Peptides against a protein of PDB entry 6MBK. Designs and how they scored, part 170

Target 1, 240 residues: chain A of PDB entry 6MBK
Amino acid sequence: GFEMVNFKEEGFGLRATRDIKAEELFLWVPRKLLMTVESAKNSVLGPLYSQDRILQAMGNIALAFHLLCERASPNSFWQPYIQTLPSEYDTPLYFEEDEVRYLQSTQAIHDVFSQYKNTARQYAYFYKVIQTHPHANKLPLKDSFTYEDYRWAVSSVMTRQNQIPTEDGSRVTLALIPLWDMCNHTNGLITTGYNLEDDRCECVALQDFRAGEQIYIFYGTRSNAEFVIHSGFFFDNNSH

## One batch from the design tools (peptide; made by RFdiffusion4, then SolubleMPNN)

Design b2_p20_3_s3 (from b2_p20_3, 10 letters changed)
Fold by OpenDDE base, seed 4:
Structure b2_p20_3_s3 (fold): chain B 240 residues (1-240), chain A 20 residues (1-20)
Amino acid sequence: as target 1 above (240 residues)
Amino acid sequence: SSSLEKWLSSLFPIELALVD
């Protein structure tokens, strides 16, 4: 009932190919398609994950490395998704000097600097890990892990991570949802959720959509620029 | 690119069908 379209100003999005009624379940994404902390654990990153305290403690960082590993893998299952990701983001990590100067007069500057510092420290830490840890040898990042890579990955995760339940529903975990990212978002009632019985993300239409119309969904609280500033990749922050 | 879009449009539904 939908097709992928690159809209002029909004980038990739979904367009209805038929009429979709409000509250209709029109989009679902099985867990198997998601990039999750679990899939990271089950990937080439798994052995390192099992031995690194930070990867274990911070699911968002685990996802960032999972994303980088898969990006560097030409045969990755998620290549189609990864190739749709922006090369740059409106996160503080990509702020120009003038933007930072503008914020210097505000309280936000402290959070920005904190994010810069934390990200730099994380990169330095993992650079060493990748260079020295035995289980890092098989990672495609071994010979190519730049700050730009890390900045991109963490920014990708910050802006796109979703909270989903674990398979047993006992707790929440983090996921990148390929088809979710293909939907442009709007404010309104949350019409996205997770069906544990069918083990899939589900999206019901916010409104009626006619054939040919762009489909918008509400993600809930997303990591926009302001959210990223306040809730970015801080060392103690591993949530949405 | 348009080629990428078409490719994605073809692959994602297939992937969904394979894992669903």
Scores: peptide ipSAE 0.066, ipTM 0.659, DockQ to the pose 0.028
Fold by OpenDDE base, seed 1:
Structure b2_p20_3_s3 (fold): chain B 240 residues (1-240), chain A 20 residues (1-20)
Amino acid sequence: as target 1 above (240 residues)
Amino acid sequence: SSSLEKWLSSLFPIELALVD
């Protein structure tokens, strides 16, 4: 098995309690523990989701709002997970003026500006929705929805979202996986997957680990370049 | 321990599968 440990240099992670062999399935997380588009639909956000085309079309935005709603809910099942999320991210949406100026020397600058613009537009749109839509009245974030909140949620989802199958396996959807976030990672081949038969996320060992060693996993690269280029939060029409 | 550690620990026996 494994245990959770705070490592000196790498922070919170998992440590092997026994020898683990490469390719060995050593842990899995059932769907019911995940924050998914499905759980968003089944939450207080559900009624609004059913009425908003953007939430329906963009699962990542649905997850972002799900995350915000759960964060604002003291009794949320996911509070312990949400509280471990960074308050800020090393992503373009958090770049300071100097960092943006530096990026002007790169070809990524146009994508950065596009991301800023799109995120601002999305916020403006949803601010209006939250203020005026009947199904938004009971949302826990109704009286507190700032750009900083939205930026945080979008960045959280972008850096942590995973593709998983829908419950019926007919298509793919998005999920935040708490246990994955607790693992430190290395670059390499993806060592995570989904077992539809058992309805769970699965992780196999990247390499041999001895008892007492930190376990590293890989569930996708989240580089700044990939964030800028492949954020998935872009859409042409921000209005109904 | 952090709230997350307690939360995960409470779930492990019930919800999280650990392969030994």
Scores: peptide ipSAE 0.147, ipTM 0.749, DockQ to the pose 0.029
Fold by OpenDDE base, seed 2:
Structure b2_p20_3_s3 (fold): chain B 240 residues (1-240), chain A 20 residues (1-20)
Amino acid sequence: as target 1 above (240 residues)
Amino acid sequence: SSSLEKWLSSLFPIELALVD
């Protein structure tokens, strides 16, 4: 029904190989392909996760560390996906001085500064944890955990995380969805969901697509403003 | 990336909607 294509300006995306009707289920990704908080818990990060309250409380941070651990693991199943991730992001953590100056005229500047401070504090906290915690010895991060690494990981998660149900459907958790990242997105209503019976993410077509047309999906609004306001990295107990 | 394409292609016939 579709194929992966490298578009000139948008990068990788999907192109319809047949006509697709609006509201048609045309794309799904099973849980086993996702990077999730659950997969983080089941990885080498699991023991540390079980003993660190911040990781337990903030699934996005857990996912960020999972991403870092897998990136540092040459045999990681997700290496092909991770290698497609940008090296930098248009998030506040990557703002240049001129961009910060521009924001000084807005109330958003306070949120940006807060994000900077929180991220820095989180890094400092986890740096110490990685260096001192017994369960951190197994992590491929002791010799390769810089602020730049952390900034990259949290930004990756902020820009790409999706909410999905837990395996038992009792709660929501966070996931990185490789195939979702291959889709160019547009503004609009969310057309993604999760099918617990089949244990998969599902996406329905936003509109009719003809064979040969680029397919666009909407899996969440990801504006810079929302990264600041709704990043989820603000936690009262992250004052470490 | 070519690596991703290969990886995804290996999965699509079994697990992904590209089988359509």
Scores: peptide ipSAE 0.053, ipTM 0.659, DockQ to the pose 0.029
Fold by OpenDDE base, seed 5:
Structure b2_p20_3_s3 (fold): chain B 240 residues (1-240), chain A 20 residues (1-20)
Amino acid sequence: as target 1 above (240 residues)
Amino acid sequence: SSSLEKWLSSLFPIELALVD
């Protein structure tokens, strides 16, 4: 029903290979393909996760470490996906002087500085954990965990995380969704959801698409401004 | 990338065709 195409201006996206009707379920991604907090717990990160309160309390940080561990693992199932991720992001953590100066004229500057401080504190905390905790010895990032790595992972999660239900549907958890990231998106109604019965992410068509047309989806991608305000990586107690 | 294409194809053999 669709194909992945490198569009001239938009980069990689999906193109319809047949006519797709509005509200038609045309794309789904099973849970087993997602990078989730659960998959993090079931990975090499699991033992450390089980003993670190911050990882347990902040699923987004758990995902960030999961992403780093999988990136550092040559045989990771998600390597092809991870390799598609940007090397840098337009997030506050990557802002240059001019961008920061611009933000000084806005109400966002406080949040930007807070993100810097929190991220730095988190890195310092986890650097110590990785160096000293027994369950960190098997982590593939044990010998290479830089602030740049952490900044990248945090930014990756901030920009790409999705809320999905847990397997039992009792709570929400966080996930990175392959293929979602391969779709170009538009503003409008959210066209994505989760089907608990089939245990999969689902995307329905926002509109009719003809064969040959690019498919756009919307799943709540944040603007830079929204990212600053709603990054979700704030943690009050980084001094454990 | 070829790796990505192969991976995606393996995940969605019925629904996804990859074109560069």
Scores: peptide ipSAE 0.055, ipTM 0.642, DockQ to the pose 0.028

Design b2_p20_3_s4 (from b2_p20_3, 8 letters changed)
Fold by OpenDDE base, seed 4:
Structure b2_p20_3_s4 (fold): chain B 240 residues (1-240), chain A 20 residues (1-20)
Amino acid sequence: as target 1 above (240 residues)
Amino acid sequence: SSSLEEWLSKLFPISLALID
């Protein structure tokens, strides 16, 4: 078993309540608990999604709006998860002026500026959509959609999105995995996967853990500072 | 945190029991 613990430096994580052996399946999250592009389509966002080319083309943006809609919904199933998300992130969109100035001497500045520009453009676009599109009237964010909201949602998805298979396994889609975010990660063997037969994310222990030890997992290719800086929310980079 | 734990316990009653 495991329990949630707020560790001093690492924040929230999982601690083993018993000995766990390497390669033991100790954690799984069924698809029905995930925030996915599909769940976005099946939510109040669905009608707008079905008529907006950008939402359809960029799953990460769809997730961002899904996240915003659910955050604005007091009875959202995912409220407990959403409430655990940081209020701000270590992403280029949150860089201070000094950080940006420092990067001006590097090639990274071009990517940072691109993210700023694209995110601003996306916000402007969707602000208009939310104000004018008939299917936006039902969205809980209709009267409250600021750049700060969008920046937060985009950054949340940038840092936390996961690739998972579609239900039929035919292609890859994007998901936020609530319980997954409670696992602190380390380098090593890839111990995360998806079981299509049981339709769930699965995590096996990368090592033996003793009772009382913090459980670490390896997410594989995950969003990090370098990834966030260079990937952003671009059409050609709409996957994790 | 407590709300999250409660939420998780409701969502994974069997899973948590098996894992524990």
Scores: peptide ipSAE 0.201, ipTM 0.696, DockQ to the pose 0.029
Fold by OpenDDE base, seed 5:
Structure b2_p20_3_s4 (fold): chain B 240 residues (1-240), chain A 20 residues (1-20)
Amino acid sequence: as target 1 above (240 residues)
Amino acid sequence: SSSLEEWLSKLFPISLALID
């Protein structure tokens, strides 16, 4: 019912190959295709995850490290997806002096500084962990873990993370959804959800689409400066 | 990229096209 198309101005997006009606389920992504905290636990990161309280407490950091490990793994299943991710982001961690100065006139500046400090502390903590922890020896990033790597991974997760239910539906967890990230979005009502019975993310059409029209989805705010600022990787204790 | 297209084709029953 749809095809992936690289549109001239909008980049990659979906185009309807047939008429799609509003509220029609036209797209789904099984859990097995997602980068999740669970997939992180089941990856080479698993042993370290099981012994690091911060990774266990902060799923977004777990995803960030999962992303870094998979990026550093030539045979990673998610390589094609990871390669589509931006090399840089419009997150506070990438703000230049002029952008920071602009924010000084707003209340957001405190959050920006906090994010800088927290991210730096997190990096310092995990740098030591990666260098000293026995279970870090098998990580593909063992020999190369820079602040730039961490900043990128954190920013990637901050801008792309989704809340999904755990397999048992008992709580929420975090996931990167490859196809979601490759769709162009519009503002409006959220048209995405999760089907626990079929264990998949689901997207319903926001409106009627005719064959040949670009399909837009809405799955929440992405890459919004205000959203990114408030969606940071904040953890009070970065030293365990 | 060809790799991305192939990957997507395996994961999703979709066709891939580029509009220049």
Scores: peptide ipSAE 0.195, ipTM 0.694, DockQ to the pose 0.027
Fold by OpenDDE base, seed 2:
Structure b2_p20_3_s4 (fold): chain B 240 residues (1-240), chain A 20 residues (1-20)
Amino acid sequence: as target 1 above (240 residues)
Amino acid sequence: SSSLEEWLSKLFPISLALID
């Protein structure tokens, strides 16, 4: 049905090997391959997670730290995937002055500023946690946790996170899905289904594809304003 | 990329190709 292709400029992607019809199930990814809040809890981050209310309350932050820990771990299962992630993102946290100026005429500017403030506060908070909390001593990022690292991880999660059910199906959680990124551009909207019986993410074709065509599993591109609106990294000051 | 290809090939029954 499809093959993985390394495109010259776009990097890895998927190409149809046969005609694929719209709404046809053509791609699935088992849970065991996903970076999830659950896998974060089961990692070296687990003990700290169990003691920090922010990590518990904000799965996207937990996922960001999971990503950082795995990136810093040479033997991480997800190293091949992590290495494909961009070093920078088209997110507000990476906006240049001109982009900020452009947004000054919009209501979104307030959300952008809030995102900056929140991210900075989060970093400051977790920097202290990492330096002082007993369960942080074994984290691979203990001696190397910069704002740039945090900004990158947050942006990675913001742009690539997907909602999936928990293993028991009782709740929703967040996941980074390898191979999914190959069909999505940054800031794309993704529709993800999940098959609990087979414990896998499932993707259906958004349109018809002919043999030889590149497969895309996203539609449109979120505007900067939409991106900010959909950002899940906002929290009340009293959450610290 | 070779590491990724190897990793993915083990995880998914898909063919890998490189386009220049």
Scores: peptide ipSAE 0.193, ipTM 0.697, DockQ to the pose 0.027
Fold by OpenDDE base, seed 3:
Structure b2_p20_3_s4 (fold): chain B 240 residues (1-240), chain A 20 residues (1-20)
Amino acid sequence: as target 1 above (240 residues)
Amino acid sequence: SSSLEEWLSKLFPISLALID
């Protein structure tokens, strides 16, 4: 077993309530609990999704809007998960001028500027869509869609998205896994495995843990430069 | 082995009640 704990230096994490052996399956999350592109299609966003080519082509943007819609919905199933997300992120979209100047001397600067341009263009596009498209009228974010909202949602997805198989196993799609991020300190993909037969994400222990010890799935943190390079928001056509 | 499903089944109803 495990429990959620607020650690002094590392924030929220998982602690073992019993001894866990290396390679033991100790944690699994069924598909029905995940925020996925499919759940976005089946939500209030569905009608707009079916009419907008960008949402259809870029699964990460679809997840970002799904996240915003669910956050704005008081009765959303995912409210407890969404409340665990940080209000700000250490991503290029939140960099101040001094941080950008520091990166200007690195090879990542081109990617940073590209991300800024793409995100700004995407926001401008979807702002117009939300204001004018008939299928956007029922969205809870219609009257309150700011750049800060979009930046937050995009950054949330960039740092927490996972690749999982589609229901039929023929393709890969994107998912946010509630409370899954508490098991590691890395940015980006954190999925360790997926069991198609049981239709669930699965995590095995990388080492032995004693009762009372913090559980880790992955070790270390990615640098801002590594995060930029790893992110999938640089392309207008995302395969996920 | 513990599942997150079992854990979340306990936490979500409580959390939703606190938010509502």
Scores: peptide ipSAE 0.109, ipTM 0.589, DockQ to the pose 0.033

Design b2_p20_4_s1 (from b2_p20_4, 8 letters changed)
Fold by OpenDDE base, seed 5:
Structure b2_p20_4_s1 (fold): chain B 240 residues (1-240), chain A 20 residues (1-20)
Amino acid sequence: as target 1 above (240 residues)
Amino acid sequence: MLPPDWFPISRDFTPIPDIS
């Protein structure tokens, strides 16, 4: 019902290959295809994760390292997905000098500088961990962990992370959702949910889409508190 | 119409906080 297409200005997106009706379930992604904190724990990153308190406490960073490890693995199942990710982002970490100068007169500059500081501190910490920790020796990042790599990974996570329920539905965890997150944004309502019975993400069409049209979704922005209140799931401290 | 028992999925743009 859809195909991946590289659009000129929007980059990769999904295009309908047939007519899709509003509210039609056109896309689903099983848990096993998601990049999650759990899949990170079950990957080559697992041993290090088990011994680093920050990775355990900060699921978004764990997901970032999972992304980096899989990117560095030629045989990774997620290579096709990773290759569709932007090489650069419109996040503060990628702001050019002119953009930063413009923001100097605004309240946003504090948040930008905070992001720079936080990211730099994180990188410095994990650079040392990767270089010195015994369980980091097996990581494909040991000899190629740069700030640019880290900046890219955390920016990827910050722009694409999703809260989903754990397998048992008792907690909330973080996930990157391949294929689904290729949908570009439009105004509307959230039309994606997680089906625990079938253990998959499910997306219904926001509107009618004709064959050949780009499929858009509404990303929606919610805080962790909003997710907990709305869905009744408990927040995992290592998920943000 | 979304099933009422769905966990709604929304992209979370929360910045990664400072490390402990």
Scores: peptide ipSAE 0.229, ipTM 0.823, DockQ to the pose 0.555
Fold by OpenDDE base, seed 3:
Structure b2_p20_4_s1 (fold): chain B 240 residues (1-240), chain A 20 residues (1-20)
Amino acid sequence: as target 1 above (240 residues)
Amino acid sequence: MLPPDWFPISRDFTPIPDIS
């Protein structure tokens, strides 16, 4: 009932191929198709994950390395998804000098500097780990792990990560949701949930969409300032 | 709009914290 389209002003998004009614379940993604902390543990990254305390403690970094490993694997199941991701982002880690200078007059500058510092520290740590840890030898990125690689991966995670329940529903874990995250944002209500019985993400239509119309979802409540700092996104109808 | 048994999903834009 939908297709991926490159829209003139908004870039890639989803377009309805048929009429979709409000509250209709038009999109679902089974757990097995998600990139999760659990799938990272079950990948080539698993042995290193089991021995590195930071990877274990920080699921978002685990997802970042999962992305990098799968991107470097030609036969990865997630190659079609990864190829749809932006090669660069409009997030603080990609800001030019003039953009940073502009932000010096705002309170946002502290968050920008924090991201720079934190990301640099993380990269320095894991660069050493990848070079020295025995279990890192199996990683496809062993001989090709640059700051640009890491910057891209963490930016991808920061802009696309979602909280979902574990299989038993006892805890919350992190996931990237292919296909679903292609939907662009509009103001409204959350219309996506996880169905534990069927073990899948489910999205219902926020409104009626006619064939040929772009399908929008609501990402969640954030101020424009928060979107700029955390995702690089600005939406005119969002609150400040 | 969502069924009561759903776990609601929204994008999490929380920055990755310091490793220190």
Scores: peptide ipSAE 0.236, ipTM 0.832, DockQ to the pose 0.859
Fold by OpenDDE base, seed 4:
Structure b2_p20_4_s1 (fold): chain B 240 residues (1-240), chain A 20 residues (1-20)
Amino acid sequence: as target 1 above (240 residues)
Amino acid sequence: MLPPDWFPISRDFTPIPDIS
């Protein structure tokens, strides 16, 4: 019912190959295909995860490292997904001087500075961990862990992470949802949910889509300012 | 639009906190 397409300026997205009706379940992604904190724990990152307090406490960072490890692994199951990710983002961590200067007159500047500071601190910490911790020796990023790598990974996570239930539904965890997150954003309502019975993410169409049209989803209720700060996305018709 | 039995999924745009 859909295909991956590289759209102009929007990058990769999903295009309908047939008419899709509003509220039609057109896309689902089983848990086994997700990049989660749990899959990170079960990967080459697992031993380090088990020994590092910050990785354990901060699932988003765990996802970032999981993403980096898998990217550095030629045979990773997630290579096709990772290859669809942007190489750079419009997030604050990638802002040029002029963009930062523009924001200096806004409330957003403090959030930008916070991101810079936090990301720098995280990188410094984990650089040392990667260099010194015994369980980091086998990580594919051992000899190639730059700030640019980390910036990319955390930006990927910040723009694409989702809260999903654990397998038993008792808690919430974080996940990257391949294929689904290729849908570009539009204003609307949440149309994606997790089906615990079938253990999969399910997305229903926000509206009717004709064959050949790009399929859009609503990422969530955020102001344009928040989208810019957190995801680098700006939508003029945002409800906020 | 989502059935009540669904756990709603939205992008989590929360910035990664300071590790301090």
Scores: peptide ipSAE 0.241, ipTM 0.834, DockQ to the pose 0.884
Fold by OpenDDE base, seed 1:
Structure b2_p20_4_s1 (fold): chain B 240 residues (1-240), chain A 20 residues (1-20)
Amino acid sequence: as target 1 above (240 residues)
Amino acid sequence: MLPPDWFPISRDFTPIPDIS
């Protein structure tokens, strides 16, 4: 019912191949297709993950390294997805000098500097880990771990990470959702949820889309926590 | 409208915090 297309102004997105009605379930992504903290633990990164406290404590960084390892693996299952990701992002880590100078007159500069500092510290830490840790020796990124690599990976995660329930629904974890995250943004309501019964992400159409039209979704608020606060959602209520 | 049994999915743009 849809296809990936490179649109003139929006870049890559999804286009309807047939008429799609509002609230129609047109897209779903099973858990096995997601890049998650769990899939990271089950990958070549697993041994290192099991011995590094930062990777264990910070699932988003685990996803970033998972992404880097899979990108460096020519036979990775996620290569088709990774190849569709932007090579650079409109995030503070990619701001030009002029943009930073402009922001110096605003409160946003503090957030920018914070990201710079945090990212630099993270990279320095993991550069050492990759160079010295025994379980890093066989990582495909062993000899190719630059700041640019890390900047790209964390920016990918920052802009595309989602909270989803664990398989047993007892807690939440982080996931990148291939195909779904190719949808470009429009204003509206959340139309994506996780179906634990079928163990998949499900997306219903925000509006009617005619054949040939680009399919848009609402990315939601800045954080899932904010969404929970405003929507009154509680994770415990997500039981089937 | 999403079913009540759905766990809503939205992108989380929260920056990665300091490792300290």
Scores: peptide ipSAE 0.259, ipTM 0.836, DockQ to the pose 0.569

